# Peptides against a protein of PDB entry 2XVC: the designs that were tried, part 11

Target 1, 50 residues: chain A of PDB entry 2XVC
Amino acid sequence: ITERELLDYIVNNGGFLDIEHFSKVYGVEKQEVVKLLEALKNKGLIAVES

## One batch from the design tools (peptide; made by RFdiffusion4, then SolubleMPNN)

Design b2_p28_3_s3
Fold by OpenDDE base, seed 5:
Structure b2_p28_3_s3 (fold): chain B 50 residues (1-50), chain A 28 residues (1-28)
Amino acid sequence: as target 1 above (50 residues)
Amino acid sequence: MKLKIKVTEKGKEFLKKEKEKEKEKKEL
């Protein structure tokens, strides 16, 4: 999965992301999801609210 | 772990641009 794909998912899911659920559904390692989130955050594309 | 994420204006712009690039690539 790419940064764009993850960001698009977040937008279409109302900003909510369950890492465990996403990992199971899309077959992506939790570590990879976190890595992508860190990249998006570092680029100023997202901010984690809670 | 469940998170609530805010997408910035920069993020929204990025998403739009990336989708346009992806569409153009498919047409080729």
Scores: peptide ipSAE 0.655, ipTM 0.882, DockQ to the pose 0.813
Fold by OpenDDE base, seed 3:
Parts: structure tokens; C-alpha cells; sequence
Structure b2_p28_3_s3 (fold): chain B 50 residues (1-50), chain A 28 residues (1-28)
């Protein structure tokens, strides 16, 4: 999965992301999801609210 | 872990541009 694909999912899911759920549904390692989130955050594309 | 994420205006612009690139690639 790419940064674009993850960001698109977040937008279409109302800004909510359950890492464990996403990992199970899309077959992506939880570590990979976290890596992508860190990249998005470091680029100023997202901010984690809670 | 459940997160609430704010997508910045920069993030929205990024998403739009990336989708446009994918459309262009598909049309080739």
C-alpha cells in the first residue's frame, strides 16, 4: 500500500483509522501502517488528533 | 489502536495531485 492509498482511506473513512482493523482487512503489517502514518505526518499531510 | 486523524490542506492537495497522476498513467 502507498501513502496515497492510506491517505485516501483516511479521508473516505471520516478521518478515523483503526490500525488493527486496517491491517486485517487490507493484509498490511501494522508496522507498515505506522511507517506510512509517520511519513504522512512528517510531510505535514496529516496530524494525529487522538 | 484507533486514531482520529486531521488531514491538512497540504494533505488534501497531495491526494488530489496523486490521483491525477494515476488517471494520466491509466490513460496511457
Amino acid sequence: as target 1 above (50 residues)
Amino acid sequence: MKLKIKVTEKGKEFLKKEKEKEKEKKEL
Scores: peptide ipSAE 0.655, ipTM 0.881, DockQ to the pose 0.818
Fold by OpenDDE base, seed 2:
Structure b2_p28_3_s3 (fold): chain B 50 residues (1-50), chain A 28 residues (1-28)
Amino acid sequence: as target 1 above (50 residues)
Amino acid sequence: MKLKIKVTEKGKEFLKKEKEKEKEKKEL
């Protein structure tokens, strides 16, 4: 899973992301999902609203 | 953990460019 792929998923899901659900469906560790989110955030590509 | 994420304009531009690059590579 790449930053682009995760960002695309977020966009296609209306901005909503359930880390646990994503982890289970895509077979990606929760830690990896969080790592990718942090990267996207630090690059100014996303902002977590809630 | 459920999150609501805002994609910034920079993020939207990034996604567009990355998809274009991917499409170009796939056509080769």
Scores: peptide ipSAE 0.655, ipTM 0.882, DockQ to the pose 0.831
Fold by OpenDDE base, seed 1:
Structure b2_p28_3_s3 (fold): chain B 50 residues (1-50), chain A 28 residues (1-28)
Amino acid sequence: as target 1 above (50 residues)
Amino acid sequence: MKLKIKVTEKGKEFLKKEKEKEKEKKEL
């Protein structure tokens, strides 16, 4: 999965992301999801609210 | 772990541009 794909998912899911759920559904390692989130955050594309 | 994420204006612009690029590649 790419940064674009993850960001698109977040947008389409109302800004909510359950890492465990996403990992199970899309077959992506939890660590990979976190890595992508960190990249998006560091690029100023997202901000984690809670 | 459930997170609430805010997509910035920069993020929205990025998404738009990336999706446009992807569409262009698929049409080639």
Scores: peptide ipSAE 0.656, ipTM 0.882, DockQ to the pose 0.810

Design b2_p28_4_s1
Fold by OpenDDE base, seed 5:
Structure b2_p28_4_s1 (fold): chain B 50 residues (1-50), chain A 28 residues (1-28)
Amino acid sequence: as target 1 above (50 residues)
Amino acid sequence: MKEEIEKAKAAGRGLKIKVTEKGKKYLE
């Protein structure tokens, strides 16, 4: 999965992301999902709500 | 922020993510 694909998923999922669930459904390792999220964050494309 | 992501990864909890205007334009 690419950064763009993950970002698109997040948008279409109302901004909600369950890493464990996503990993199971799409067959992407959790560490890869985290890597993509960090990339998106570092590029200023997303902000994780606290 | 990194802590929240790692915590969510470990605990299996959901994250609420805001897509910035830059992010929205990126997908446009």
Scores: peptide ipSAE 0.628, ipTM 0.891, DockQ to the pose 0.364
Fold by OpenDDE base, seed 2:
Structure b2_p28_4_s1 (fold): chain B 50 residues (1-50), chain A 28 residues (1-28)
Amino acid sequence: as target 1 above (50 residues)
Amino acid sequence: MKEEIEKAKAAGRGLKIKVTEKGKKYLE
């Protein structure tokens, strides 16, 4: 999965992401999902809400 | 924010993510 594909998924999922669920469904390692999220955040494309 | 991601990964909780205007343009 690419950064673009993950970003697109997030948009289409209403901004919600369950890393565990996503990993199971799409067969992507959890650490890979985290790496992609960090990249998106560092590029200013997303902000994680607290 | 990094901590939120790590907590979500470990606890199996969902994240709420805002896509910025820059992010929206990226997908445009």
Scores: peptide ipSAE 0.628, ipTM 0.891, DockQ to the pose 0.374
Fold by OpenDDE base, seed 3:
Structure b2_p28_4_s1 (fold): chain B 50 residues (1-50), chain A 28 residues (1-28)
Amino acid sequence: as target 1 above (50 residues)
Amino acid sequence: MKEEIEKAKAAGRGLKIKVTEKGKKYLE
């Protein structure tokens, strides 16, 4: 999975992401999802709400 | 906010993510 593909998923999922769920459904390791999220954040493409 | 992401990974809780204008343009 690419950064672009994950970003596209986030948009299409209303900005919501369940890492555990995503990992199980798409067969991507949780650590890989986190890596991609950090990359997106560091590039200024996303912000995590808290 | 790596701390929040790591916590969400461990607890299996959902994250609410805002896509910035830069992110939107990236997908355009």
Scores: peptide ipSAE 0.628, ipTM 0.891, DockQ to the pose 0.370
Fold by OpenDDE base, seed 4:
Structure b2_p28_4_s1 (fold): chain B 50 residues (1-50), chain A 28 residues (1-28)
Amino acid sequence: as target 1 above (50 residues)
Amino acid sequence: MKEEIEKAKAAGRGLKIKVTEKGKKYLE
């Protein structure tokens, strides 16, 4: 999965992301999802709300 | 910032993510 694809998923999912769920459904390793999220964040494309 | 993501990964909790204007334009 690409950064663009993950970003598109986030948008289409109302900004909600469950890493565990996503990993299971799309067959992407959790560490890979985290890596992509960090990349998106570092590029200023997303902000994680606490 | 990384901590929030790591906590979500470890605890199996969902994340609420804001897509910035830059992010929205990126997808256009």
Scores: peptide ipSAE 0.629, ipTM 0.891, DockQ to the pose 0.370

Design b2_p28_4_s2
Fold by OpenDDE base, seed 3:
Structure b2_p28_4_s2 (fold): chain B 50 residues (1-50), chain A 28 residues (1-28)
Amino acid sequence: as target 1 above (50 residues)
Amino acid sequence: MKEVIEKAIKEGRGLRIKVTKKGEEYLK
């Protein structure tokens, strides 16, 4: 999955992300999801609220 | 924020994420 695809998913999911659930559904390792989130955050595209 | 994210995973909690204006423009 690309950074763009993950960002698009987050938007379409109302800004909520359950990494455990996402990993199961899309077959992406949890550590990879975290890596993508950190990349998005570092680029100023997202902020983690809770 | 990686520590916060890791803790959320361990506790089985979802994350609330704000998409910035820059993020919104990125998707256009």
Scores: peptide ipSAE 0.633, ipTM 0.886, DockQ to the pose 0.379
Fold by OpenDDE base, seed 4:
Structure b2_p28_4_s2 (fold): chain B 50 residues (1-50), chain A 28 residues (1-28)
Amino acid sequence: as target 1 above (50 residues)
Amino acid sequence: MKEVIEKAIKEGRGLRIKVTKKGEEYLK
C-alpha cells in the first residue's frame, strides 16, 4: 500500500482509521500502517486528533 | 504522536484523523 492509497482510504472513511481492522481487511502489517501514518503526518498531510 | 498511534493499536481503538488542506491538494 502507498501513502496515497492510505490517505484516500482515510478520506473516504470520514477520517476514521481502525488500524487493527485495516490490517486484517487489507493484509497490511500494523507497523507498516503506522509507518505510513507517520510519513503522512511528517509531510503535513494529516493530523491525528484522537 | 507516535505514542498516540501505538496506544490506539494496543487498546484496539480507532484513530480520528484530520486531512489538512495540503493533504487535500496532494490527492488532486
Scores: peptide ipSAE 0.633, ipTM 0.886, DockQ to the pose 0.394
Fold by OpenDDE base, seed 1:
Structure b2_p28_4_s2 (fold): chain B 50 residues (1-50), chain A 28 residues (1-28)
Amino acid sequence: as target 1 above (50 residues)
Amino acid sequence: MKEVIEKAIKEGRGLRIKVTKKGEEYLK
């Protein structure tokens, strides 16, 4: 999964992300999801609210 | 911030993500 694909998913999911569930559904390692989120955050594309 | 993400994973909590204006433009 790419950063763009994850960001698109987040938008389409109303800004909600359950990493554990996402990992199971899409077969992406939780560590990889975290890596992508950190990249998105570092680029100023997202902010984690809660 | 990373600790918040990791804590959410460990506790099985979902994350609330704000997509910034820059993020919205990125998707265009």
Scores: peptide ipSAE 0.634, ipTM 0.887, DockQ to the pose 0.394
Fold by OpenDDE base, seed 2:
Structure b2_p28_4_s2 (fold): chain B 50 residues (1-50), chain A 28 residues (1-28)
Amino acid sequence: as target 1 above (50 residues)
Amino acid sequence: MKEVIEKAIKEGRGLRIKVTKKGEEYLK
């Protein structure tokens, strides 16, 4: 999964992301999801609210 | 921030994420 694909998923999911669930459903390692989120955050594309 | 993410995973709860204007432009 790419950063763009994850960002698109987040938008389509109303801004909600359950990493554990996402990992199970889409077959992406939790570590990879966290890595992508950190990249998106560091690029100023997202902010984690809660 | 990474600590918040890891805590959410351990507690089995989701994250609420704001997509910035820059993020919106990125998707265009």
Scores: peptide ipSAE 0.633, ipTM 0.887, DockQ to the pose 0.396

Design b2_p28_4_s3
Fold by OpenDDE base, seed 3:
Structure b2_p28_4_s3 (fold): chain B 50 residues (1-50), chain A 28 residues (1-28)
Amino acid sequence: as target 1 above (50 residues)
Amino acid sequence: MKEVIEKAKKAGKGLRIKVTEKGKEYLK
């Protein structure tokens, strides 16, 4: 999964992300999801609100 | 915010994420 694909998912999911659920459903390692989130945050594309 | 993300990873709790204007432009 790419950064763009994860960002698209977040938008289409109303800004909500459950890492455990996402990992289970899409077969992506939780560590990989966290890595992509950190990349998106560091690029100024997202901000975590909770 | 890495601490918050890591906590959510471990506990399986949901995150509320804001997509910035830069992020929205990125997707166009």
Scores: peptide ipSAE 0.628, ipTM 0.894, DockQ to the pose 0.391
Fold by OpenDDE base, seed 2:
Structure b2_p28_4_s3 (fold): chain B 50 residues (1-50), chain A 28 residues (1-28)
Amino acid sequence: as target 1 above (50 residues)
Amino acid sequence: MKEVIEKAKKAGKGLRIKVTEKGKEYLK
């Protein structure tokens, strides 16, 4: 999965992401999902709300 | 934030993500 594809998923999922669920459904390792999220955040494309 | 992401690795603990204007432009 690419950064763009993950970003598209997030948009289509209403901004919600369950990493463990995503990992199980799409067969992407959790650490890979986190890596992509960090990249998106670092590029200023997303902000994690908390 | 790092802790929030770590917690989200567990089932039932999702993240709320805001896509920035830059992110929206990126997808166009």
Scores: peptide ipSAE 0.627, ipTM 0.893, DockQ to the pose 0.388
Fold by OpenDDE base, seed 5:
Structure b2_p28_4_s3 (fold): chain B 50 residues (1-50), chain A 28 residues (1-28)
Amino acid sequence: as target 1 above (50 residues)
Amino acid sequence: MKEVIEKAKKAGKGLRIKVTEKGKEYLK
């Protein structure tokens, strides 16, 4: 999965992300999801609210 | 910030994420 694909998912999911659920459904390691989120955040593309 | 994400790795923990204007533009 790419950063763009994860960002697109977040948008389509109303800004909600359950890492455990996402990992199970899409077969992406939890640590990889975290890595992508950190990248998106560091690039200023997202902000974690809660 | 990283701490919040780390905690959300556990089952039952969800994240509420704001996509910035930059992020929205990125997807165009």
Scores: peptide ipSAE 0.629, ipTM 0.894, DockQ to the pose 0.394
Fold by OpenDDE base, seed 4:
Structure b2_p28_4_s3 (fold): chain B 50 residues (1-50), chain A 28 residues (1-28)
Amino acid sequence: as target 1 above (50 residues)
Amino acid sequence: MKEVIEKAKKAGKGLRIKVTEKGKEYLK
């Protein structure tokens, strides 16, 4: 999964992301999801609220 | 922020994420 694909998922999911759930459904390692989130955050594309 | 994300990873809790204007423009 790419950064763009994850960002698109977040938008389409109303800004909600459950890493455990996402990992199970899409077969992406939890650490990979975290890596992508950190990249998105560092680029100023997202802000984590909770 | 890293800690919050890591806690969500370990505890299986959902995250509330705000997509910035830059993020929205990125998808266009």
Scores: peptide ipSAE 0.629, ipTM 0.894, DockQ to the pose 0.383

Design b2_p28_6_s3
Fold by OpenDDE base, seed 4:
Structure b2_p28_6_s3 (fold): chain B 50 residues (1-50), chain A 28 residues (1-28)
Amino acid sequence: as target 1 above (50 residues)
Amino acid sequence: SFADKLLKNPKLKIKLTEKGKEYLEKAR
């Protein structure tokens, strides 16, 4: 999965992301999802809340 | 760390910044 694909998912999902759920559904390791989120955050494209 | 925090609390609410919106606009 690319950064763009993850960003599109987030937007299309109303900003909600469950890393556990996403990992299971899309077969992407949780660490990879976190890596992508960190990249998006560091680029200033997203702000993360929990 | 940021990674550890997210793995511990995986349910997130993510906001798209203005920069993020611009990014999507340019890419589409």
Scores: peptide ipSAE 0.735, ipTM 0.924, DockQ to the pose 0.954
Fold by OpenDDE base, seed 5:
Structure b2_p28_6_s3 (fold): chain B 50 residues (1-50), chain A 28 residues (1-28)
Amino acid sequence: as target 1 above (50 residues)
Amino acid sequence: SFADKLLKNPKLKIKLTEKGKEYLEKAR
């Protein structure tokens, strides 16, 4: 999965992302999801709340 | 770390910034 694909998912899901759920459903390692989120955050494209 | 925080609290509410919105629009 790419940064863009993850961003699209987030937008389409109303901003909600469950890393555990996403990993299980889409077969993406949790560490990879976090890596992509960090990239998006560092680029100033998203703000993360939990 | 950022990674540790997300792994401990995996349910997130993510806000798209104005820069993020611009990014998506330009790619379409």
Scores: peptide ipSAE 0.735, ipTM 0.924, DockQ to the pose 0.961
Fold by OpenDDE base, seed 2:
Structure b2_p28_6_s3 (fold): chain B 50 residues (1-50), chain A 28 residues (1-28)
Amino acid sequence: as target 1 above (50 residues)
Amino acid sequence: SFADKLLKNPKLKIKLTEKGKEYLEKAR
């Protein structure tokens, strides 16, 4: 999965992301999801709240 | 760390910044 694909998912899901759910459904390692989120955050494209 | 925090609390609400919105607009 790419940064763009993850970003599209987030937008299409109303901004909500469950890392565990996403990992299970899409077969992406949780650490990979986190890596992508960190990249998006570091680029200033997203703000993460939990 | 950021990673540890997200793995511990994996349900997130993510907001697009203005930069993020601009990014998507230009990429589409």
Scores: peptide ipSAE 0.736, ipTM 0.924, DockQ to the pose 0.930
Fold by OpenDDE base, seed 3:
Formats: structure tokens, C-alpha cells, sequence
Structure b2_p28_6_s3 (fold): chain B 50 residues (1-50), chain A 28 residues (1-28)
């Protein structure tokens, strides 16, 4: 999965993301999801809350 | 760390910044 694909998912899901659920459903390693989120955050494209 | 925090609390509410909105618009 790419940064753009993850961003599209987040937007289409109303901003909600469950890393555990996403990993299981899409077969993406949790650390990979986190890496993509960190990239998006570092680029200033998203703000993350938990 | 950022990674540890997200793995500990994996349910996130993410907001798109104005820069993020601009990014999506330009990428279309």
C-alpha cells in the first residue's frame, strides 16, 4: 500500500483508522501502516489523535 | 515514540490539514 492509498482510505473512512483492524483486513503489517502515517504526518498532510 | 504510541492506541481519529487537502487536489 502507498501513502496516497492510505490517505484515500482515511478520508473515505471519515478520518477513522483502526491499525489493528486495517492490518487484519488488508494484510498489511502494523509497522508498515505506522510508517506510512509517520510519513504523512512529517509532510504536514495529517494530524493524528488517539 | 510515535510508533509505540500508535501501536498502544491503534484506534485513531485523523484530520486532513489544509496542506493535505491541497496535496489531494494537485494529485488528481
Amino acid sequence: as target 1 above (50 residues)
Amino acid sequence: SFADKLLKNPKLKIKLTEKGKEYLEKAR
Scores: peptide ipSAE 0.736, ipTM 0.924, DockQ to the pose 0.947

## One batch from the design tools (peptide; made by RFdiffusion4, then SolubleMPNN)

Design b2_p29_6_s1
Fold by OpenDDE base, seed 1:
Structure b2_p29_6_s1 (fold): chain B 50 residues (1-50), chain A 29 residues (1-29)
Amino acid sequence: as target 1 above (50 residues)
Amino acid sequence: SEEEERKKKEEEEKEKEKKEKERLRVTVK
């Protein structure tokens, strides 16, 4: 799984990320998904609203 | 039974609340 795959998923889902759903679809731990998000955020490619 | 239906609905609501907490709004720049 790559940052690009996560980014494409977010775009295709209208700017929403369901961490549980993504984790199940890609077989990746939730913590790994969060790490990928942090990487994208640090690159300035995304902003996460919490 | 009505009690089983109530417990099932309560569990479903708790699961929905968990899913909502794991749903993030992400703006792509």
Scores: peptide ipSAE 0.462, ipTM 0.834, DockQ to the pose 0.108
Fold by OpenDDE base, seed 2:
Structure b2_p29_6_s1 (fold): chain B 50 residues (1-50), chain A 29 residues (1-29)
Amino acid sequence: as target 1 above (50 residues)
Amino acid sequence: SEEEERKKKEEEEKEKEKKEKERLRVTVK
């Protein structure tokens, strides 16, 4: 899984990320999804609302 | 048992709350 694939998933889901669903679809651990999100955030490509 | 039903509902509510916390709003820049 790549940062680009995660970014495309977010875009295609209207700016929503379901970590559990993404993990199941791509067969990756939730921890890896979080790491990819943090990488995208640190690059200034995304902002996460919490 | 009424206690088992209460525990099941509480567990279901905790699972729903966890799923909501795992759903993030992300703005793409």
Scores: peptide ipSAE 0.461, ipTM 0.833, DockQ to the pose 0.109
Fold by OpenDDE base, seed 3:
Structure b2_p29_6_s1 (fold): chain B 50 residues (1-50), chain A 29 residues (1-29)
Amino acid sequence: as target 1 above (50 residues)
Amino acid sequence: SEEEERKKKEEEEKEKEKKEKERLRVTVK
């Protein structure tokens, strides 16, 4: 998967990301999802609330 | 056993907490 696919998923889910659900649906490792999130964050495209 | 049931509930609670931590609020800019 790509950063764009992850971004599109977040938008379509009202700004929520379930890492476990996404990992299962797209067949990617959770760590890969986190890496894509970090890339998007570093580019200033997203902000993650903690 | 009541102890086994307590351990099962604790494991289920830990799994729920893990799933909650894996659900993120993301703002798209």
Scores: peptide ipSAE 0.460, ipTM 0.833, DockQ to the pose 0.109
Fold by OpenDDE base, seed 4:
Structure b2_p29_6_s1 (fold): chain B 50 residues (1-50), chain A 29 residues (1-29)
Amino acid sequence: as target 1 above (50 residues)
Amino acid sequence: SEEEERKKKEEEEKEKEKKEKERLRVTVK
């Protein structure tokens, strides 16, 4: 999975990310999803609200 | 059983809380 694929998923889901769901759909570890999010955030492409 | 119903509700609540923690709101810039 790439940063671009994760970004597109977020956009297509109205700006919501279910980490468990994404992990299951793309067959990636939850930690990898978090890593990709951190990369996107550090590039200034996203902001995570929690 | 009242105990089984209580355990079921507690497990359902824990599962909901876990799902909420893994759901993020992301703003794309």
Scores: peptide ipSAE 0.462, ipTM 0.834, DockQ to the pose 0.120

Design b2_p29_6_s2
Fold by OpenDDE base, seed 5:
Structure b2_p29_6_s2 (fold): chain B 50 residues (1-50), chain A 29 residues (1-29)
Amino acid sequence: as target 1 above (50 residues)
Amino acid sequence: MEEERREEERRRREEEERERAERLRVRVT
């Protein structure tokens, strides 16, 4: 899975990311999802609201 | 009975906190 597929998923889900759901649907480890999310954040493409 | 209920409530809170940590709100910029 690519950073783009994660970004498209976030957009299609109204800006919500469920890491567990995404991991299960795409067969990606939770750690790889977090790494892709950090890469998107570092590119300034996303901001995580905590 | 009371201790068992307190342990179950603790486990439920820890699960809800994990679910909140796994569900992120992300602004696309």
Scores: peptide ipSAE 0.421, ipTM 0.809, DockQ to the pose 0.133
Fold by OpenDDE base, seed 4:
Structure b2_p29_6_s2 (fold): chain B 50 residues (1-50), chain A 29 residues (1-29)
Amino acid sequence: as target 1 above (50 residues)
Amino acid sequence: MEEERREEERRRREEEERERAERLRVRVT
């Protein structure tokens, strides 16, 4: 999975990411989803709201 | 019976808290 596919998923879900759901649907480890999020955040393409 | 119900209620709360922690709000910037 690319950073772009994760970004498009977030946009299509109204800015919500369920890490467990995404991991199950795409067959990607939760740790890989977190790395892709960190990469998007470091590029200034996203902000994670806590 | 009351202890089993308390354990089931605890397990359900721990699962709901886990699901909530795995749901992130992400702003695209």
Scores: peptide ipSAE 0.422, ipTM 0.810, DockQ to the pose 0.132
Fold by OpenDDE base, seed 2:
Structure b2_p29_6_s2 (fold): chain B 50 residues (1-50), chain A 29 residues (1-29)
Amino acid sequence: as target 1 above (50 residues)
Amino acid sequence: MEEERREEERRRREEEERERAERLRVRVT
């Protein structure tokens, strides 16, 4: 899975990310989803709203 | 019986809180 697929998923979901749903759909561990999010955040491509 | 129902309800609340924490709002910049 690439950072691009995660970014495209976020855009297609209206800026919502369900980590569990994404993990199930793409067959990745939740930890790898979090790591990809941190990578996108560190690149300044996304901001996670709490 | 009453303790087992309270534990199951507690587990369900903890699972619903985890599912809610797993839903992030992400702004694309």
Scores: peptide ipSAE 0.422, ipTM 0.810, DockQ to the pose 0.132
Fold by OpenDDE base, seed 3:
Structure b2_p29_6_s2 (fold): chain B 50 residues (1-50), chain A 29 residues (1-29)
Amino acid sequence: as target 1 above (50 residues)
Amino acid sequence: MEEERREEERRRREEEERERAERLRVRVT
């Protein structure tokens, strides 16, 4: 899975990411989803709202 | 009966809280 696929998923979901749902749909570990998010955040492409 | 319902409600809240913690709001910049 690429950072682009995660970014496209976030855009298509109106800026919501369900880590569990994404992990199940794409067959990727939750830890890998978190790493891809951190990479996008470090590039300044996304901001995570808590 | 009343204690069992309170335990089921507590389990449901703990599951809903876990599901909510896995759902992030992400702004694309």
Scores: peptide ipSAE 0.420, ipTM 0.809, DockQ to the pose 0.120

Design b2_p29_7_s2
Fold by OpenDDE base, seed 4:
Formats: C-alpha cells, structure tokens, sequence
Structure b2_p29_7_s2 (fold): chain B 50 residues (1-50), chain A 29 residues (1-29)
C-alpha cells in the first residue's frame, strides 16, 4: 500500500482509522501502517486527533 | 518507535471514549 492509498482510505472512511481492522482486511502489517502514517504526518498531510 | 507509542496512547484515549479507531484530520491531499 502507498501513502496516497492510505490517505484516500482515511478520507473515504470519514477520517477514522482502525489499524487492527485495516491490517486484517487489507493484509498490511500494523507496523507498515504506522510507518505510512508517520510519513503522512511528517509531510504535513495529516494530524492525529486527541 | 516514538510514533508508534504516540498512536498507542491516542488509541487508548479513543477507546476510553467508546471508539476503537484513531481520528485522523486530513490537512492536504
């Protein structure tokens, strides 16, 4: 999965991301999802809400 | 990693509010 694909997923999912569910459904390691989120955050494309 | 720890913290906070997901704000696309 690419950064763009994850970003599009987040948008299409109303901004919610269940990493456990995503990993299970799409067969992506949780660690990989975290890496992608970090990349998106570092590029200023996303912010994780509190 | 620091990112993983931060996400775990935010996920725990989200679960405390009844949500099993992270809330992501998209700033640009």
Amino acid sequence: as target 1 above (50 residues)
Amino acid sequence: SAMEEELNKKLAESKAKGHNALRIKVLKR
Scores: peptide ipSAE 0.702, ipTM 0.911, DockQ to the pose 0.304
Fold by OpenDDE base, seed 5:
Structure b2_p29_7_s2 (fold): chain B 50 residues (1-50), chain A 29 residues (1-29)
Amino acid sequence: as target 1 above (50 residues)
Amino acid sequence: SAMEEELNKKLAESKAKGHNALRIKVLKR
């Protein structure tokens, strides 16, 4: 999965991301998802909220 | 990693509110 694809997924999922669920459903390693999120954050494309 | 720690913290906070997911704010796409 690419950064763009993950970003699109997040948007399409209402801004929510369950990494555990995503990993299982899409067969992407959790560490890879985290890596992508970090990239997105570093590029100023996303912010992780509380 | 710092990112993992941040995510875990945010997830814990989200779970405390009844959500089993991270809330991501998309700033631009």
Scores: peptide ipSAE 0.702, ipTM 0.912, DockQ to the pose 0.306
Fold by OpenDDE base, seed 3:
Structure b2_p29_7_s2 (fold): chain B 50 residues (1-50), chain A 29 residues (1-29)
Amino acid sequence: as target 1 above (50 residues)
Amino acid sequence: SAMEEELNKKLAESKAKGHNALRIKVLKR
């Protein structure tokens, strides 16, 4: 999965991301999802909120 | 990692609000 695909997924999912669920459904390692999120954050494309 | 620790904290906070998921704000698309 690419950064763009993950970003689009987040948008399409109403801004929520369940990493555990995502990993199971799409077969992407949780570590990879975290790395993609970090990249998106570092580029100023997303903010992780509480 | 620092990122993992931050995400774990944010997830815990999200769960406290009734969401079993990270809440992410998209700033640019």
Scores: peptide ipSAE 0.703, ipTM 0.912, DockQ to the pose 0.303
Fold by OpenDDE base, seed 1:
Structure b2_p29_7_s2 (fold): chain B 50 residues (1-50), chain A 29 residues (1-29)
Amino acid sequence: as target 1 above (50 residues)
Amino acid sequence: SAMEEELNKKLAESKAKGHNALRIKVLKR
């Protein structure tokens, strides 16, 4: 999965991301998802809210 | 990692608000 694909998923999922569920459904390692999120954040494309 | 720890913190806070997921703000696309 690419950074753009993950970003598109987040948008299409209303801004919510369940990493555990995503990993199971799409067959992407949780570590890879975290890596992609870090890249997106560092590029100023996303912010993780509370 | 620092990123993983921050995500875990945010997830815990999200769960406290009734969401079993991270809340992501999309700033650019």
Scores: peptide ipSAE 0.702, ipTM 0.912, DockQ to the pose 0.303

